# Ledger of designs, part 116: peptides against a protein of PDB entry 4AID

Target 1, 242 residues: chain A of PDB entry 4AID
Amino acid sequence: FDIKRKTIEWGGKTLVLETGRIARQADGAVLATMGETVVLATAVFAKSQKPGQDFFPLTVNYQEKTFAAGKIPGGFFKREGRPSEKETLVSRLIDRPIRPLFVKGFKNEVQVVVTVLQHDLENDPDILGMVAASAALCLSGAPFMGPIGAARVGWVDGAYVLNPTLDEMKESKMDLVVAGTADAVMMVESEIQELSEEIVLGGVNFAHQQMQAVIDAIIDLAEHAAKEPFAFEPEDTDAIKA

## One batch from the design tools (peptide; made by RFdiffusion4, then SolubleMPNN)

Design b2_p19_7_s1 (from b2_p19_7, 9 letters changed)
Fold by OpenDDE base, seed 3:
Structure b2_p19_7_s1 (fold): chain B 242 residues (1-242), chain A 19 residues (1-19)
Amino acid sequence: as target 1 above (242 residues)
Amino acid sequence: DELMKRLEERWKEFVERLK
């Protein structure tokens, strides 16, 4: 197995991005770990456009299997049930920042699947899922203008906290999820309790600064493990504005 | 439009590093 791994310290925790061990049938596959929370992201894209396809067909599916603490039971297929409210929300959180980053004119089917494999009950798998999905897309060879980074920011004891634990979040006056490229914020989702706009804007800036290390880690992993880029040229839109 | 242009330029540079 040619396993490639990138490890960084991020917000006082170890983030691990790994590829090459599992899901080799996908175009891109990343196992991401933070604490004892583990997610698998897979990216698959069609190598041709369907006849008459007029929109970009991206599907993002985030799945939390019922884990017993600390082990994937290899045998509990949850019945194919309707996604939970959480799974639906997190699927949208992943979709929102990645959808606009596909090269203009690309209308091949893309499927991103994020599966929680372990949950430590401290580190929420949503941020980890966003990071893993970004990494899987960058490894896939799809015409994706990523990577994106993602971060959660809390406000605890008058300070910003990067990726607070579920217990720290109970004391936080802010739940701020930010995703972006190296240059730009692409998505903000926030729940705020009695904080100034200045603190919130400072939180967005803090998130964007802190996610640069993740973006750099995804780039480094891709430089060592990405598939050959899919041959695709952007649609020349300068011709339509005439 | 300027953001998209910058993203496309960075993507092109990234693709060239992966070839």
Scores: peptide ipSAE 0.411, ipTM 0.890, DockQ to the pose 0.839
Fold by OpenDDE base, seed 4:
Structure b2_p19_7_s1 (fold): chain B 242 residues (1-242), chain A 19 residues (1-19)
Amino acid sequence: as target 1 above (242 residues)
Amino acid sequence: DELMKRLEERWKEFVERLK
């Protein structure tokens, strides 16, 4: 098995990105670990466009499987056949920053599936899922202008905290999720308790700085393990203005 | 437009590094 692994220290935790062991049938597959929380992201894309396809058909599915549910807070309330509220929200959280990053004119079907395999009750799998999805897309050969990084920022005892634990989040006055490329913020989602706009903006900047190590780790993994890039040329939109 | 252009340029560079 040609297993490639990247390990970094990130926010005082070990982040591991691994490919080549699981889900080899996918175009890209990444096993991501932080603490004892483990997610599998898979990316699959169609090699042709459907006739008459006029929009970009991206589907993102985040799933917390029942075998992990014994360690997942709230995992007991899954109605069969519908995603939980959390699964729906996290699927959107992953979708939002990646959707704009596909090369213009690419209208082949893309499916991203993030599966929580293990939860440690400290590290939320949502951020890890965003990172894993980004990595899986970069490995897939899809025309994706990533990677994205992601980070959660808390405000605890008058300081920013990168990826606070679930226990630290109880004391946090901020739940700020940021995703972006190396040079641009693509998404912000925030819940704020009585904090100044200055602190929140500082949190966005802090998140964007801290996610650079993850972006670099994904690039390094891709340089060693990515599939051959899918032959695709962007639609020349400047040619329509001539 | 400028952001998307920079992203496309970076993607092209990335693709060339993966070949």
Scores: peptide ipSAE 0.392, ipTM 0.885, DockQ to the pose 0.840
Fold by OpenDDE base, seed 1:
Structure b2_p19_7_s1 (fold): chain B 242 residues (1-242), chain A 19 residues (1-19)
Amino acid sequence: as target 1 above (242 residues)
Amino acid sequence: DELMKRLEERWKEFVERLK
């Protein structure tokens, strides 16, 4: 197996991004680990556009499989075949920041699947899933203008906390999820308890600063393990204004 | 969008580095 791995320290935790061991049939596949939480992201894209395709067909599916359900809070009540509320929400959290980053005019089908393989009951797999999905897309050769980074920010004892544990989140007045590129915030989702807008905006900036190390780690992994980029030219929109 | 143009330029540079 040609296994490529990037390891960084991120918010006092070890983040590992690995490719080449599993899901080799995908265009991109990344095993991401933080603590003992483990996710597999796969990216697959069609090499041609379907006849009559008028929109960009992106599907993002986050799933916590039944084999991990004994280690996942609330996993005992998953009915076969229906996404949980959490799976639906996290699928949207991954979709929202990546969807606008595909090259203009690209209308080939893209499927991103994030599977939780292990949960440590401390590190939520949602942020890890966002990072893994970004990495899998960058490795795939799809015309994706990423990577994105992602971070959760808490507010505990009057300070920002990067990727708080589930226990630290019980004391947090903020659950702020941010995703973005190196230069821009692409998505914010927040649950706030009695905090000023200034603290929330500061949390967005903190998240964006802290995700740069993840973005750089994805780029480094892609430089060593990405497939050849899919030959695609963006639609020339400047030619339509002449 | 100026942001999207910058992202496209960065993507082109990234693609050339991966070839």
Scores: peptide ipSAE 0.413, ipTM 0.893, DockQ to the pose 0.835
Fold by OpenDDE base, seed 2:
Structure b2_p19_7_s1 (fold): chain B 242 residues (1-242), chain A 19 residues (1-19)
Amino acid sequence: as target 1 above (242 residues)
Amino acid sequence: DELMKRLEERWKEFVERLK
């Protein structure tokens, strides 16, 4: 096994990104750990476009496995084969920031699967899943203009908190999820209780600043473990302005 | 347009580092 690992301290927690041990049949596969929460992200892409494909066929599937349900709140009544509301929401949170980052004209099928393997009841797998999906895509060789970073920001005792625990979130006046590239915010999702727009905008900026360490960690991992980039040329958009 | 151009340039640089 050629195992590559990147470890960083992030918001007072250890983030580990690992590749080369699990899901080697995927184009990219990353095991991400924060605390005792563990997710596996896999990225697979078709090496050709289907005849008549007119849209970009991206599928993102976030799933919490039943064997982890002893530590996952609400796991007791999943009918096999349908995503929960949480799984549907998190799949969208991962999809939204990555979808616009594929090179223009790329219409090969892409499948991203994020599987929660373990949950510590402190670290939410959604942020970790976003990071892992980004890393898996960067390792895959797909024409993906990432990485993205992601962060959750709380507002607790008059301060921003990076990736608050589930217990700290009960005291938080803000649940702000941000995803972005090194240069730009790509997605914001927020639930806010009686906070000024200034505090919220400050939270977006805080998130974007704090995710840079994650972006850098994904780049470092990819420089050591990425597959050869898939040969793809972007559609020339400048030729249409003539 | 400017953001997408910067992203494409960064991606091209990244691709060249991975070859």
Scores: peptide ipSAE 0.422, ipTM 0.893, DockQ to the pose 0.835

Design b2_p19_7_s2 (from b2_p19_7, 10 letters changed)
Fold by OpenDDE base, seed 2:
Structure b2_p19_7_s2 (fold): chain B 242 residues (1-242), chain A 19 residues (1-19)
Amino acid sequence: as target 1 above (242 residues)
Amino acid sequence: DALRERLEKRWKEFVERLK
């Protein structure tokens, strides 16, 4: 087993990104841990385009499996085979920032699967799932212009809080999820209670600043464990401006 | 356009670092 691991302190919590132990059949696979919350992200991409493929076929599937049932809130009533509302929402949160980051003209099928393996009831697996999916794509060799980072920002006692616990979120006037690259914010999702636009914009900036450590950690992991980049030449976009 | 060009540049730099 060639196991590579990156560990950082992030918002007062230990973030661990690990590859090489699980899901070796995937193009990229990352086990991500924050506290006692554990997710497995896998990325798989087709090595050829289907004949007549006219759109980019990306699928993202976030799953909270029943074997983690007992520590996952709401796990008791999932009918096998249909995503919960949470799983659907988190799948979209992961999809939104990664979809625009594939190289133009790449129309090979891409599948990202994020599986919650453990939940500590403090650290929400959604942010961890976004980070793990980004890392798995960067390791895969797919033409992905990542990494992305992600962060949740709360507003508690007149201050920004990075990745608040589920209990801290009860006292938070803001639930702000941000995803971005080192250079740009790609996605914002926010629920706010009676906060100024200035505080919300400050929260986006705070999130983008705080996710840089995660982006750097993914890059460091990829430098040591990424597969060879898939041989893909983007269509020369300069020829379309004529 | 400018954002996409920056992202593509960063990706190219990243890919070259991984080779």
Scores: peptide ipSAE 0.157, ipTM 0.757, DockQ to the pose 0.895
Fold by OpenDDE base, seed 1:
Structure b2_p19_7_s2 (fold): chain B 242 residues (1-242), chain A 19 residues (1-19)
Amino acid sequence: as target 1 above (242 residues)
Amino acid sequence: DALRERLEKRWKEFVERLK
């Protein structure tokens, strides 16, 4: 087993990104841990496009498996086959920032699956899932112009809090999820209680600054563990404007 | 889109760094 691991301190918590242990059949696979919350992200992409494929076929599926359900808040006996509201929401949170980062003209099928393996009841697996999905894509060799980082920002006692615990979130006036590259914010999702736009914008900037350490950690992992980049040249769409 | 061109350049640079 060639296991590669990156460990960083992030918001006073240990973030671990690991590859090479699980899901070796995927193009990229990352086990991400923060506290005792554990997620597995896998990225798989087709090596050719389907005939007549006119759009980019990206599927993102976040799932909390039933074996983890005894450790997941809310005790959802998930009946077979339908995503919960949380799973649907988190799948969209992962999809939104990554979708625009694929090379234009790439129309091969891409599947990202994030599976919650363990939940510590303190660290929400959504942010960890976003980070893990980004890392898995960077390792895959897919033409993905990432990495993305992600962060949750709370507002507790008049201060920004990076990735607040579920208990700290009860006191938070803000639930701000941000995803971005090193250079740009790609997605913002926010629930706010009686806060100024200035505080929210400051939270976006804080998130973007704090996610740089995660982006750098994904790059470092990819430098050691990434597959060869898939040879994809976008069709020169400039030739059609002549 | 200037952002896409910038990101594409970054991807190319990243790919070359991974080789």
Scores: peptide ipSAE 0.076, ipTM 0.668, DockQ to the pose 0.834
Fold by OpenDDE base, seed 5:
Structure b2_p19_7_s2 (fold): chain B 242 residues (1-242), chain A 19 residues (1-19)
Amino acid sequence: as target 1 above (242 residues)
Amino acid sequence: DALRERLEKRWKEFVERLK
C-alpha cells in the first residue's frame, strides 16, 4: 500500500490527512482525522463530458453512516437512503466554496462524497469534511483551482477560538464557518449572537489566516500523492470580449 | 474576473508542480 500522510498541529489539535489506504477506486480519496473524528472524502470525475451537457454537473454528498450514529449527537437511526437535514446542509456547505473553483468550461460529472466514519463528540465532522473534500479533489487530477481550507471560529470569553469543541460552542457567541483559497474567502456561513460587525469581520480574517496551514498541508500531500492532472484547458473568455 | 484569473494562474502553477 502506498500510503501518504500529512500531519499538522492546527488550533491545538492534530490534523491528519491520509491517502492510499481506502477508496482506491476513486480519483481522489482522503481519510482526514482531527481528534477522534474521522471522515473519508472521495472525489470521482468523468473523463468525458456527456453529449448536450450545458451545466457543470457537480454533486456533493455528505453522509453520516449508521455505524457512526452511536457517536453522533441526536443521531436517530438514519433510514438508508434519505439525507438528514444536517447532511443536506453540510453537503451544501462543502459544495458552495468548491463549485466556483472548477476550471471554466469543465462540464464532466464530478461527485464528491464525504462519509463520517467516526465522531468524537468534540470535533465537528463538517469542517473536517470540507478539508477532506478539498484534499480529495486536489489528489484526483480534476481541474479544480483549489485547495480550499476551512475553519470554524467561535467567540468565547472575548476571544476568537479556532474550531471550538461542541462544548465550547455552547458558550460561543459566534458560529462562523469560513472556507477559502490561499488568496480569497470563498464562503462564509455565520450564526451570531449580538456581536459587532468588526468582531465578525475579524473572525473571517482569523479563519482565513488559520486555514493557510491546512491549504499548505493539502498542497504538500498532493505534491506526493496526486494523480496526473486531467488534461483540460480553460475556455478562452477573452474571445467573447472582442 | 481578477480573482478567477489569479486562481487559474495558481492552478496552472500547481498543475506544473504535479507533473
Scores: peptide ipSAE 0.322, ipTM 0.863, DockQ to the pose 0.897
Fold by OpenDDE base, seed 4:
Structure b2_p19_7_s2 (fold): chain B 242 residues (1-242), chain A 19 residues (1-19)
Amino acid sequence: as target 1 above (242 residues)
Amino acid sequence: DALRERLEKRWKEFVERLK
């Protein structure tokens, strides 16, 4: 097995991105670890467009598997056959920043699946899932104008905290999730308790700065492990202005 | 428009680094 691994220190935690050991049938597959939280992201894309396809058919599915449920808070409330509220929310959280980043005119089916394999009860798998999904897409060869990074920012004891633990989040006055490219913020989701707009905007900037190390780590992994890029040219939008 | 152009440029540069 040709296993490629990138390891970085990120917010005082070790982030590991690994490919080549699992899910080799996918176009891209990344095992991401932070602390003892482990997620598998897979990306699969169709090599042709369906006849009459008029929209970009992206599906993102975040799943917390039952084998991890013994370590996942609230894992017992899963109704069989429907995603939990958390799984639905996190699936959307991953979808939102990646959907705009596919090359214009690409209408082949894309499926991103993020599976929580292990949870340490400290590190929430949502941010890790966003990072893993980004990495899996970059490895896949799909025409994806990523990578994206992601970060959660807390406000604890008058300071920003990168990816606060579940225990630190109890004391946090902010739950700020940011995703973006190296150049731009693509998504913000926030829950805020009596904080100034200045602190919140500072949190977005802090998140965007801190996610650069993750973006660079995904690029480095892709340079060593990505599949050949799918031959796709963007629709020339300038040809419509002529 | 300007964001897409930058993203497309960066994507092209990224693709060329992966070849």
Scores: peptide ipSAE 0.277, ipTM 0.841, DockQ to the pose 0.843

Design b2_p19_7_s3 (from b2_p19_7, 11 letters changed)
Fold by OpenDDE base, seed 1:
Structure b2_p19_7_s3 (fold): chain B 242 residues (1-242), chain A 19 residues (1-19)
Amino acid sequence: as target 1 above (242 residues)
Amino acid sequence: DELEKRLLERWKKLVERLK
């Protein structure tokens, strides 16, 4: 097995991005670990467009499988087959920043699946899932203008905290999730308690700065493990202005 | 969009680096 691994220190935690061990049938597959939280992201894309496809058919599915449920807080799984509220929310958190980063005119089906394999009760799988999905897409060869990074920012004792633990989040006045590219913020989702807009905007900037190390780690992994890029030419937008 | 153009150029550079 040709296993490629990138390891970085990120927010005082070890982030590991691994490819080549599992899900080899996917176009991209990344096992991401932070602490003892483990997620598998897979990216699959169709090699042709369906006849009459008018929109970009991206699907994102975040799931917490039943075998991990004994280690997932609040994981009273309702019946097999319906996503939880959390799974639906996190699927949207992953979808929102990646959807606009596909090359214009690409209308082949893309499926991103993020599966929580283990939860440590400290590190939330959502941020890790966003990072893993980004990495899996970059490895896939799909015409994806990523990577994205992601970060959670807390506000504890008058300071920003990168990816606070679930226990630190109980003391946090902010739950700020940010995703972006190296150059731009693509998504912000925030829950705040009695904080100024200035502190929130500072948190977005802090998140964007801190995610650069993750973006660089994904690029480094892709340089060593990405599949050959899918041959796709963007629609010539200059031809529509003539 | 100028951002879209920059992102596309970045992707093209990444593609070239991966070839």
Scores: peptide ipSAE 0.196, ipTM 0.784, DockQ to the pose 0.837
Fold by OpenDDE base, seed 4:
Structure b2_p19_7_s3 (fold): chain B 242 residues (1-242), chain A 19 residues (1-19)
Amino acid sequence: as target 1 above (242 residues)
Amino acid sequence: DELEKRLLERWKKLVERLK
């Protein structure tokens, strides 16, 4: 098996991005590991548009599987056949920053599936899922203007903490999730307890700086393992202004 | 949009690096 792996130290934790072992039928597939939390992201895209397709049909599905549920806090409350509230929220967190990064005029179906395979009870799989989804899209050959990075920022004992553990988050006055490209913040989601706007803005900047190492890791993995880019010509938007 | 233009240019550069 041609397995490609990128390993980085990130926020005092080992982040591993791996491709080529699993889900080979997908256009892109990445196993991402942080601590002992493991997610599989897959990206699949249609090679043609449906007749009459008027919108970009992106679907993102984050799933915590039952085999991981014995290690996932609250994993027992899954109603059969419907996403949990967490799965729905995390699916949206992944969707929001990636949706605007597809090349204009691309209306082929895209399906991103993030599956939690293991949880260590320290590292939340949501950030890892965002990173893995970005990596899977970059490997797929889809016309995706990524990668994105993602980071969670806490505020613990008067300092920023990158990707706080679930235990550190109990002491955190901030839950700040940021996603972006190398040059732009694409999404911010925040829950804040009595912090100044200055601290919050500083947290966004801190997140964006810290995610650069992840973006670089995805690029490095893509340089070694990406499929041929899908032959897609963007709509000439300059021709509509003439 | 200037951001869209920059993102498109980045994607083109990435595509060229991956070929």
Scores: peptide ipSAE 0.205, ipTM 0.786, DockQ to the pose 0.836
Fold by OpenDDE base, seed 3:
Structure b2_p19_7_s3 (fold): chain B 242 residues (1-242), chain A 19 residues (1-19)
Amino acid sequence: as target 1 above (242 residues)
Amino acid sequence: DELEKRLLERWKKLVERLK
């Protein structure tokens, strides 16, 4: 197996991004680990556009499968076949920042699947899933203008906390999820308890600063492990405005 | 969009590095 791995220290935790061991049939596949939480992200894209395709057909599926249910909070009998509320929400959290980053005119079918393989009951797999999905897309060769980074920011004891544990989040006055590129914030989702706008904006900036290390780690992994970029020419958008 | 132009330029540079 040609296994490539990137490891960084991130918010006092070790983040591992690995490719080449699992899901080798995908265009991109990344096993991401933080603590003992483990997710598999896969990206697959069609090599041609369907006739008459008028929209970009991106599907994102986040799944906390029953095989991991013994280690997933709320692992009660998920009826086979319908996503939980959490799975639906996290699928949207992953979709939102990545969808606008595909090159204009690319209308080939893209499927991103994030599967929680293990949960440590401390590290939420949603942020890890966002990072893994970004990495899998960057490895795939799809015309994706990523990577994105992602971070959760808490506010505990008057300070920002990067990717608080589930227990630290009980004491947090903020649940702020941010995703972005190196240059720009693409998505913010927040639940806030009696905090000033200044603290929240500071949290967005903190998240965007802290995700740079993840973005750089994905780029480094892609430079070593990415497939050849799919031969795609952007639509000349300057020609339409003339 | 100025952001879109920057993202496209970054993608082009990444593609060039990955070739």
Scores: peptide ipSAE 0.176, ipTM 0.773, DockQ to the pose 0.890
Fold by OpenDDE base, seed 5:
Structure b2_p19_7_s3 (fold): chain B 242 residues (1-242), chain A 19 residues (1-19)
Amino acid sequence: as target 1 above (242 residues)
Amino acid sequence: DELEKRLLERWKKLVERLK
């Protein structure tokens, strides 16, 4: 078993990115752990475009398995078949920052699946799922201009908190989820209670700074474990301006 | 366009480091 791991300390917690143990049939597969929350991200892409494919066919599915649901507060035993509201929202949360990062003209089918394997009741698997999905795509060989990092920022006792626990979030005046590349913020999702725009913008900056360690960790993992890049040439954007 | 260009250049550099 060729298992590659990257471990970093991130916001006072250990983040582990692992590949090579599970889901080897995927183009990319990453087991990500933060605290005792564990997610598996898989990326699969078609090696050819479907005839008549006019749009980029990306599907992102976040799912919580029934064996993890026994630990998730409010997790009813999900009958096989329909995503919950949370799963739908988190699937979109992962989709939003990654979709624009595929090389222009790439219209092969891409499927990202994030599965929650374990939940510690402290670390939300959404952020971890974003990180894992990014890592899985970077390992896959797909023409993905990642990695993305992600972070949740709270505002507790007049300070920014990186990836607050579920209990700290009850005291937080901000739930700010940020995703981005090393160079740019790609997505912001925010729920804010009576905070200034300055504090919120500062939170976005804080998130973007703090996610650099994750981006670097994904790059390091990819340098050791990525598949050969899929041979794809970007569309000449300069030819349309003539 | 400039961000896309920078991201594309980064991807190209990553691809070359992974070969």
Scores: peptide ipSAE 0.176, ipTM 0.770, DockQ to the pose 0.840

